# Peptides against a protein of PDB entry 4Z5W: the designs that were tried, part 29

Target 1, 305 residues: chain A of PDB entry 4Z5W
Amino acid sequence: IPDVFLELNKLWYFSAQSNLFNGEMPRSLSNSRSISLLSLRNNTLSGQIYLNCSAMTNLTSLDLASNSFSGSIPSNLPNCLRLKTINFAKIKFIAQIPESFKNFQSLTSLSFSNSSIQNISSALEILQHCQNLKTLVLTLNFQKEELPSVPSLQFKNLKVLIIASCQLRGTVPQWLSNSPSLQLLDLSWNQLSGTIPPWLGSLNSLFYLDLSNNTFIGEIPHSLTSLQSLVSKENAVEEPSPDFPFFKKKNTNAGGLQYNQPSSFPPMIDLSYNSLNGSIWPEFGDLRQLHVLNLKNNNLSGNIP

## One batch from the design tools (peptide; made by RFdiffusion4, then SolubleMPNN)

Design b1_p10_7_s3 (from b1_p10_7, 5 letters changed)
Fold by OpenDDE base, seed 2:
Structure b1_p10_7_s3 (fold): chain B 305 residues (1-305), chain A 10 residues (1-10)
Amino acid sequence: as target 1 above (305 residues)
Amino acid sequence: VSSNPVNLIT
């Protein structure tokens, strides 16, 4: 990418995703006063990520995902006072979340999917201080760590939580009950154990639940049959989605389906590939908005309602 | 087909 962004003093949106750009990010780009949205996703950019937050006063969205960046997570990003969305997916940091992110009050959406992030306990302890955080994606990190269940953890405004494919141990954490606006929860492809907690059915906005491919035991909590978002069609006000897409593979060999918004996901309960027992509750028939109920590969018994 | 996680950016 040429170092010409000083001359582009009116450039508000720069999208150069899915190209063959290599080398470092231009210094003039890292100092752009005009840029609000920066997307360089899916290139071969390298070096250390550096942004001059004192210069980049208009920066609201940063997508650097799927690049060859190296080194530490930029600890100065909280100084970008308007920065709301960060996509750092598929950047191999081999790092912890910086302590400075406790001060990241502008942050609304964060993805570190497949970014070699370590220490989930520290990450969640830091990120709980981000009072405006609505979307958190931490998939493919924290390999074989324990998902912290510390009741003091609080994500009040959290709407989307995705921590899949981490081989995480532990239970469904009670602190998630403090997230009443949660719409999408994906904890799939972990080593989570215990029972599925009944308080999940109290999350009135929860329309997408993926707990598949874990080691959950016991009965399906009957409270899941009363998920209000799945009983009645609430007018889901289209909330501002993160400026990065979501991906779900339908099968291992298919390309991932891209979802631009969390609302584009089909209403789903996926509890498949666990050790759940007992019956399928007939009251799942009350979930008139439910598109996908996946209970396969469990120890369920009785009649199918 | 096993469910795949959201944001499996491979």
Scores: peptide ipSAE 0.125, ipTM 0.819, DockQ to the pose 0.223
Fold by OpenDDE base, seed 5:
Structure b1_p10_7_s3 (fold): chain B 305 residues (1-305), chain A 10 residues (1-10)
Amino acid sequence: as target 1 above (305 residues)
Amino acid sequence: VSSNPVNLIT
């Protein structure tokens, strides 16, 4: 990428995604006063990520995902006072979340999907201080760590939590009960154990629940048949989605489907590939908004209602 | 070149 961004003093949006750009981010780009949205996703950019937050006063969205950046996560990003959305997916940092992110009050959406992030306990302890955090994607990190179940953790404004494919141990964390605005929960492809907690059915905004491919035992909580978002068409207030797309693979051999908004996901309960027992509750028939009920590969018995 | 989807949800 050429070092010409000093001349582009009116450039508000720069999207150069899905090209063949290599080398480092130009110094003039890292000092741009005009840029609000920056996307360099899916290139071969390398080096350390550096942004001059004192210069980049208009930066609101940063997408650097799927690049060859290395080194530390930029600890100065909280100084970018308007920065709301960060997509660092598929950047191999091999790092912990910086302690400075405790001060990241502008942050609304964060993805570190498949970024070799370490120490989930520290990450959650830091990120709970981000009062405006609504979307958190931590998929494919924290390999074989324990998901902390510390009741003091509070994500009051959290709407989307995705921590899939981490081989995480532990249970469904009680601190999620402090997130009454939670709409989408994906904890799939972990080693989570214990029972599915009944308090999940009290999350009135929860329309997408993926607990598949874990080691959950016991019965399906009857309270899941009373998930209000799946009983009634409440107008899910379309809050501003993150500027980064979500991807879900339907099949191992298929390309991932892109979802631009959490609301684009079908209303779903996926409890497949666990060790759940007991019956399917007839009251699942009350979930009139449910599109997908996946209970396959469990120890369920009785009649199909 | 099929852009390898950034798998955010697996």
Scores: peptide ipSAE 0.111, ipTM 0.767, DockQ to the pose 0.690
Fold by OpenDDE base, seed 4:
Structure b1_p10_7_s3 (fold): chain B 305 residues (1-305), chain A 10 residues (1-10)
Amino acid sequence: as target 1 above (305 residues)
Amino acid sequence: VSSNPVNLIT
């Protein structure tokens, strides 16, 4: 990418994703006063990620995902006072989340999907201080760590939590009950155990629940039949989506389906590939907004209602 | 170039 962004003093949006760009991010781009949205996703860019936050005063969205960047996570990003959305998916940091992210009050959406992030306990302890954090994607990190269950963890404004495919141990964390605005929860493809907690049914905005491919036991909580977002239409809060897409993998060999917004996900309960027992509650018939109920590969018995 | 799935939901 040429180092010409100083001349582009009116450039508000720069999107160069899915090209063949290599080398470092040009210094003039890292100092752009005009750019609000920057996407360089899916290139072969390399070097250290550096942004001059004192210069980049208009930066609101940063997508550097699927590049060959190396080194540390930029600890100065909280100084980018308007930066809301960060997509660092598939950048191999081999790092912990910087302690400075406690101060990241502008942050609304963060992805580190498949970024070799370590220490989920520290990550969540840091990120809980991000009062405006609504979307958190941490999929394919924290391999074989324990999902912290510390009840003091509080994500007040959390709406989307995706921590899939981490081989995480532990239980469904009680601190999620402190996130009453949660709309989408994906904890699939972990080693989570215990029972599915009844308080999940109290998350009135929860329309998408994926707990599939875990080691959950016991009955399906009857409270899931009363998920208000799945009973009635009225609670579809159209929220500002993150500027990065989500990808759902249908098959091992197929490209993931792209979802541009969390609201584009079908209303779903996926509890498949667990060790759940008992009956399918007839009251699942009350979930008139439910599109997908996946209970396959469990120990369920009785009648299908 | 297969769009490398970013932010994978499994």
Scores: peptide ipSAE 0.042, ipTM 0.758, DockQ to the pose 0.749
Fold by OpenDDE base, seed 3:
Structure b1_p10_7_s3 (fold): chain B 305 residues (1-305), chain A 10 residues (1-10)
Amino acid sequence: as target 1 above (305 residues)
Amino acid sequence: VSSNPVNLIT
């Protein structure tokens, strides 16, 4: 990418996604006073990520995902006082989240999906201080770590939590009960154990639950038949979506489906590929908004209601 | 259909 952004003093949006750009991010781009949205996703950009936050006073969204950047996670990003959305998916950092992110009050949406992030305990302890954090994606990190269950963890404004395919050990953490605005939870493809906690049914905004491909035991909590977002068509409050898309692979041979908003996901309960027992509750028939109920590959018995 | 995690950027 040429170093010409000093001349572009009115440039508000720069999108150069899915090209063949290589080399480093231009220094003039890292010092742009005008840019609000920067997306360089799916290129071959390299070097250290550096942004001059004192110059980049308009920066609100940063998408650098699927690039060949190296080195540390930029610890100065909290100094970008308007920065809301960060997508660092598929950047191989091999790092922990910086302690400076405790001060990241502008942050609303963060993805580190498949970024070789380490120490989930430290990551969650840091990120709980981000009072405006609504979307957190940590899929394909923290390999074989333990999901912390520390009750002091609080994500009060969290709406989307995705921590899939980490081989995480532990249980469904009680601290998630402190997230009453949670709409989408994906903890699939881990090694989570124990029972599914009844308090999940108290999350009145939860319309998408994926606990599939774990080691959960016991009965399906009857409280899941009372999920208010699935009983009644309350208009999902049109909240500002993350500027980064979500991807869900449909089949082994199909391309991933792109979802631009969490609300574009079909209302779903997926408990498949566990060791759940007992009956299917007839009261699942009360979930009039439910599009997908997936209970396959469990130890369920009795009648199908 | 195997359940696939959200944001599995493969």
Scores: peptide ipSAE 0.296, ipTM 0.864, DockQ to the pose 0.235

Design b1_p10_7_s4 (from b1_p10_7, 5 letters changed)
Fold by OpenDDE base, seed 2:
Structure b1_p10_7_s4 (fold): chain B 305 residues (1-305), chain A 10 residues (1-10)
Amino acid sequence: as target 1 above (305 residues)
Amino acid sequence: VSENPVNLIT
């Protein structure tokens, strides 16, 4: 990428994703006063990520995902006072979340999916201070760590939490009950144990629940049959989605379908590949908005209602 | 693996 962004003093949106750009990020780009949205995702960019937040006063969205960047997570990003969305998926940092992210009040959406992030306890302790955080993606990190259950953890405005494929130990953390706006929870492909907690059914906005491929035991909480978002068509006000897409596979052989908004996910309860027992509750028939109920590969018994 | 995968069928 050429070092010409100082001349482009009116450039508001720079989208150069899914190209073959290599080398470092241009210094003039890291100092752009005009850029609000920067997307360089899915390239071969390298070196250390550096942004001059004192210069980049208009920066609202940063997508650097799927690049060959190295080094530490930029600790100065909280100084980008308008920065809302960060996609750092598939950047191999081999790092912890910087402590400076406690001050990241502008942050609304964060992805570190498959970024070799370490220390989930520290990460969640830091990120709980991000009062505007609505979307958090931490999939494919924290390998074999324990998911903290510390009741003091509080994500008041959290709508989307994805911490899949981490081989995490522990239980479904009670601190998620303090997230009443939660719409999407994916904790699939971990080593989570214990029972599925009944308070999950009190999350009235929860329309997508994936707890599949864990070690959960006991009965399915009857409270899941009363998930209000799945009973009634509330007009899900299209809230501003993160500026980064999500990907869901329909099957093992299909390419990932791109979803630009979490609201575009089919309403789902996936509890498959656990050790759940007892009956399928007939009251799952009340979930008129449910598109997918996946209970396969459990120890369930009785009649199918 | 896709960016920001949901329900990663590995």
Scores: peptide ipSAE 0.383, ipTM 0.895, DockQ to the pose 0.250
Fold by OpenDDE base, seed 4:
Structure b1_p10_7_s4 (fold): chain B 305 residues (1-305), chain A 10 residues (1-10)
Amino acid sequence: as target 1 above (305 residues)
Amino acid sequence: VSENPVNLIT
C-alpha cells in the first residue's frame, strides 16, 4: 500500500479488503485525520499495528482481520475517542487484552476471534469497564481455560456474546444474568458443564442461543419456552450492527455463510451434542418466532410434542 | 476458519 494518505485529506472510507497487500501499514494511513472507516482485512499485511490516535480523530471503525500482523495489541486504541468497532480476528497476537482497554468508552463492537488471546479472566475483567460494549467475539482463544463465573462481572449493554470453540471449562456464568439486553449467546464447542440455568429464560431479548457441543446435564430449563423474543415479534430490540461480518458454517466443507448483521441469524435454540435428559417441553410450541430447535445428540426421552 | 465464526462446525 503506497504511503500517500497525507495527500488524501478528504478520504473518509478506505476499504482495501481481500487483496494481496503485503508489508506494513503506511505511516500516512496510521496518521490519517480524515478516515472514519478503515478496512484492510484479508490481506498479508505485517509488522506491528500502530495507530496515531491523536491524529486519527475521525476513526470509527477498524478492520485489520485476517492479516499477518505481529507484536502487541495496540494499548493506545482507547485514545481513539470515536473508535467504535474493532475487528482483529485471525491476527495472532499471543497476548492478553491490554489494561488500557478499561478506558475504552467508545468501544461498541470488538472481535479478537482466533487471535491467540490468553487469560479470559483478565479479558472479561478489563472489558466489563467498556460501558458501550454491545458485541464481543472471543471465539477460538483461551484454549482450555476456565470461563469465569464471578457474579461481579457486569456487561450492562452486551447484546452479542460469542465465545465458541475455546475448550472452556466451567458453567454458564451467572454474570450473564446482568446482561438483560443479550440477544445472541454462542458458547458452543466448549467443555462447559453443569445444568443450563433457568435464568437464561429471563433474557427477554435472547433470540439466538447456541450451547451445542458442551457437557451440559439435566433437563432443558422450562423457562426457555417463555423467551419473550421467540414468543412475540413485537420486541423491536435495537439491532447490534458491528461493522464486521459474522460467518456461520452450515457444513464442514462449505464456505461459511456471511451474515452482516446479528439480526440476520435465524432465531435459534441449539442445545445439541450435550448430555441433557428429560422431555421436550410441549410449551416449545409457544415459541412462534423460533426457526431452529436443535436438540440432537442428547439423552432426551418421552414423546415429541 | 472464517472470521467471527458462529456455530463452528469443527
Scores: peptide ipSAE 0.350, ipTM 0.889, DockQ to the pose 0.247
Fold by OpenDDE base, seed 3:
Structure b1_p10_7_s4 (fold): chain B 305 residues (1-305), chain A 10 residues (1-10)
Amino acid sequence: as target 1 above (305 residues)
Amino acid sequence: VSENPVNLIT
């Protein structure tokens, strides 16, 4: 990418996604006073990520995902006082979340999906201080660590939590009951155990639940038949979605479906590939907004209602 | 693996 951004003093949005750009991010771009939205995702950019936050006073969204950046996570990002969204998916940092992220009050959406992040306990202890954090994606990190169940953890404004495919041990963490605005929970493809907790049915905004491919036991909690978002059409206030897309793989050999908003996901309960027992509750018939109920590959018995 | 995958059906 050429070093010409000093002349582009009115540039608000720069998107150069899905190209063949290589080398480092140009210094004039790292010092841009005008830029609000920066996306360089799906390139071959390299070197250290550096942003001059004192110069980049308009920066609100940063997407550097699917690049060959190296070194540390930039600890100065909390100094970018308007920065809301960060996509660092598929950047191999081999690092912990910086302690400076405790001060990241502008942060609303963060992805480190498949970024070789380590120490989930430290990551969650740091990120709970981000009071405006609504979307957190930590999929394909923390391999074989234990998901902390510490009741003091608080994500009050959390709407989307995705921590899939980490081989995490532990139980469904009680601290998630402190997230009453939670809409989407994906903890699939872990080694989570115990029972599915009844308090999940008290999350009135929860319309997408994936607990598939774990080691859960016991009955399906009857409280899941009372999920308010699945009983009635809430007028889903279109809250500002993260500026980064999600991808859902379908069983077909075709490429994954892109979802630009969490609200565009079909309402779903997926409890498949566990060791759940007992009956299917007839009151699942009250979930008039439910599109997908997946209970396959369990130990369920009795009549289908 | 895609960016920000949800429901990784292997």
Scores: peptide ipSAE 0.384, ipTM 0.895, DockQ to the pose 0.256
Fold by OpenDDE base, seed 5:
Structure b1_p10_7_s4 (fold): chain B 305 residues (1-305), chain A 10 residues (1-10)
Amino acid sequence: as target 1 above (305 residues)
Amino acid sequence: VSENPVNLIT
């Protein structure tokens, strides 16, 4: 990428994703006063990520995902006072979340999916201080760590939480009951154990629940049959979605379907590939908005209602 | 693996 961004003093949106760009980010780009949205995703960019936050006063969205960047996560990003969205998916950092992220009040959506992030306890302890955080994606990190269940953790404004495919141990964390605005929860492909907690049915905005491919035991909580978002069509005012897409695979051999908004996911309960027992509750018939109920590969018994 | 995957069939 050429070092010409100083001349581009009116450039507000720079989108150069899905090209063959290599080398480092130009110094003029990391000092741009005009850029609000920057996307360089899906290239072969390398070197250390550096942004001059004192210069980049208009930066609101940063997408650097699927690049060959190395080194540390930039600890100065919280100084970018308007920065709301960060996509650092598929960048191999081999790092912890910086302590400076406790001060990241502008942050609304963050992805570190498949970025070799370590220490989930520290990561969640830091990120709970981000009071405006609505979307958090931490999939394919924290390999074989324990998911912290500390009740003092508070994500009050969290709407989307995805921590899948981490081989995490522990239980469904009680601190999620402090997230009443939660709409999407994916904890699939872990080693989570215990029972599915009844308080999940109190999350009135929860329309997408994936607990599949874990080691959960006991009965399906009856409270899941009363999930308000699945009983009635909520006139949920769609708040602005994160600027980064999500990808859902239906089959191992299928390409991932791109979803630009969490609201575009079909309403779903997936409890498949666990050790759940007991019956299917007849009151699942009250979930008139439910598109997918996946209970396959469990120990369920009785009649299908 | 895709970016920001939901329900990763590994």
Scores: peptide ipSAE 0.393, ipTM 0.899, DockQ to the pose 0.249

Design b1_p10_8_s1 (from b1_p10_8, 8 letters changed)
Fold by OpenDDE base, seed 2:
Structure b1_p10_8_s1 (fold): chain B 305 residues (1-305), chain A 10 residues (1-10)
Amino acid sequence: as target 1 above (305 residues)
Amino acid sequence: GPKTTGNYIF
């Protein structure tokens, strides 16, 4: 990428995603006063990520995902006072989330999916201070760590939480009950154990639940048949989605389906590939908005209602 | 397949 962004003093949106750009980010780009939205995702950019937040006063969205960047997570990003969305997915940092992210009040959406992030306890302890955080994607990190269940953790405004494929141990954390606006929860492909907690059915905005491929035991909580978002057609307010897309892999070998918004996900309960027992509740028939009920590969018994 | 952003839901 040429180092000409000083001349582009009116440039508001720079999207150069899905190209073949290599080398480092131009220094003039890292100092752009005009850029609000920067997307360089899916290139071969390398070196250390550096942004001059004192210069980049208009920066609201940063997508650097799927590049060959190395080194530390930029600890100065909280100084970008308008920065709302960060996509650092598939950048191999081999790092912890910086302590400075406690001060990241502008942050609304964060992805570190498949970024070799370590220490989930520290990560969640830090990120709970981000009062405006609505979307958090931490998939393919924290390998074999324990998902913290510390009741003091609070994500009050969290709407989307995705922590899949981490081989995480522990239980469904009770601190998620403090997230009443939660719409999408994916904790699939972990080593989570215990029972599925009944309080999940109290999350009235929860329309997408994936707990598949874990080690959950006991009965399906009857309270899941009372998920209000799946009973009634409430007009899901089209909330401002993250500037980064989500990808669902239906099959290990298939390309992921792209979802531009969390609302584009089909209403779903996936509890497949666990050790759940008991009956399928007939009251699942009350979930008139449910598109996908996946209970396969459990120890369920009785009649299919 | 398309080089995904890694924002995977599995």
Scores: peptide ipSAE 0.103, ipTM 0.800, DockQ to the pose 0.794
Fold by OpenDDE base, seed 1:
Structure b1_p10_8_s1 (fold): chain B 305 residues (1-305), chain A 10 residues (1-10)
Amino acid sequence: as target 1 above (305 residues)
Amino acid sequence: GPKTTGNYIF
């Protein structure tokens, strides 16, 4: 990418996604005072990520996903006082979340999907201080770590939590009960164990639950039949979506399905590929908004209601 | 790969 952004003093939106750009990010771009939305996703950009946050005073969204960047996560990003959305998916950092992110009060949406992030305990301890954090995507990190269940962890404004395919051990963490605005939870493809906790049914905004491909045991908590968001339509508040799309890989589409916003996900309960026992509750029939109920590959018995 | 959700093309 040419180093010409000094001349582009009115440039507010720069999107150069899905090109063949290589080399480092231009210094003039890293110092742009005008840019609000920057997306360089799906290129071959390399080097260390550096942004001059003192210059980039208008930066609100940063998408650098699927590039060849290396080194540490930029610890100065919290100094970008308007920065809300960060997509660092598929950047191999091999790093922990910087301690400076405790001060990242502008942050609303963060993805480190498949970014070789380490130490989930530290990551969650840091990110809980981001009071405006609504979307957190950490899929394909923290390999074989334990998902912390520390009750002191608080994500009060969290709406989307995706920590899938990490081989995480532990149980469904009690601290999630302190996230009453949670709409989408994906903890699939881990090694989570224990029972599915009844308090999950108290998350009145939860319309998408994926606990599939774990080692959960016991009965399906009856409280899941009373998830208010799946009973009635009236509570679908259109909330500000993150500036990055979501992808779900289904067997049939090699490229997966793209969802531009969390509300585009079908209302779903997926508990498949566990060791759950007992019956299917007839009261799942009360979930009139439910599009997908996936209970396959469990130890369930009795009649299908 | 796993049938997971993220914000990248798998």
Scores: peptide ipSAE 0.298, ipTM 0.892, DockQ to the pose 0.247
Fold by OpenDDE base, seed 5:
Structure b1_p10_8_s1 (fold): chain B 305 residues (1-305), chain A 10 residues (1-10)
Amino acid sequence: as target 1 above (305 residues)
Amino acid sequence: GPKTTGNYIF
């Protein structure tokens, strides 16, 4: 990428996704006063990520996902006072989240999906201080760590939590009951155990629940038949789309379906591939907005209602 | 094809 961004003093959106750009980010780009949205996703960019936050006063969205960046997570990003969305998916940092992220009050959406992030306890302890954090994607990190259950953790404004495919141990954490705005929860493909907690049915905005491919036991909580978002057609307020698309893989070898917004996901309860027992509650018939009920590969018995 | 962003929902 040429070092000409100083001359482009009116450039608001730079999107150079899915090209063959290599080398480091140009210094003029890292100092751009005009750029609000920067996407360099799916290139071969390398080196350390450096942004001059004192210069980049208009930066609101940063998508550097699927590049060959190395080094530490830039600890100065909280100094980018307008920066709301960060997509660092598939950047192999091999790092912990910086302590400076406690001060990241502008942050609304964060993805470190498949970024070799370590120490989930530290990550959650830091990120709980991000009062505006609504979307958190931590999939494919924290391999074989324990999901913290510390009741003091609070994500009051969290709407999307995805921590899939981490081989995480532990239980569904009680601190999630303090997230009343939660719309999407994906904890699939972990080693989570215990029972599915009844308080999940009190999350009135929860329309997408994936607990599949875990080691959950006991009955399906009857309270899941009372999920308000699945009983009534609440107009899911269109959240500002995270400037990073989500990808649902139908099959291991298939290209993931791209979803731009969490609201574009079908209303779903996926409890498949667990050790759940008991019956299917007939009151699942009250979930008039439910598109997908996946209960396969459990120990369920009785009649299908 | 275009590489996924890595924001996987399973």
Scores: peptide ipSAE 0.122, ipTM 0.772, DockQ to the pose 0.836
Fold by OpenDDE base, seed 4:
Structure b1_p10_8_s1 (fold): chain B 305 residues (1-305), chain A 10 residues (1-10)
Amino acid sequence: as target 1 above (305 residues)
Amino acid sequence: GPKTTGNYIF
């Protein structure tokens, strides 16, 4: 990428994703005063990620995902006072979340999917201080760590939590009950155990639940049949979606299914591939908005209602 | 392989 962004003093949106760009980010780009939205996703860019937050005063969205960047997670990003959305998916950091992210009050959406992030306990302890954090995607990190269940953890404004395919141990954490605005929860493809907690049914905005491919035992909590978002079509206020797509891999499509917004996910309960027992509650029939109920590969018995 | 949701092209 040429080092010409100083001359582009009116450039608001730079989208150069899915090209063949290599080398480092040009210094003029890292100092752009005009750019609000920057996407360089899916290139071969390298070097250390550095942004001059004192210069980049308009930066609101940063997508650097699927590049060959190295080194540390930029600890100065909280100084980018308007930066809301960060997509650092598939950047091989081999790092912990910086302590400075406690101060990241502008942050609304963060993805580190498949970024070799370590220490989930520290990550969650830090990120709980991000008062505006609504979307958190941490899939394919924290391999074989324990999902912390510390009740003091609080994500007040969390709407989307995706921590899939981490081989995480532990239980469904009680601190998620402190996230009453949670709409989408994916903890699939972990080693989570215990029972599915009844308080999940009290998450009135929860329309997408994926707990599949874990080691959950016991009955399906009856409270899931009373999930308000699945009983009634509430006018989900379309909150601004993160400036990054979501992907759900299906076996047949190499690229997976793309979801541009959390609202584009089908209303779903996926509890498949666990060790759940008991019956399918007839009251699942009350979930008039439910598109997908996946209970396969469990120990369920009785009648199908 | 795992059928998971993430924020990248799998």
Scores: peptide ipSAE 0.275, ipTM 0.886, DockQ to the pose 0.239

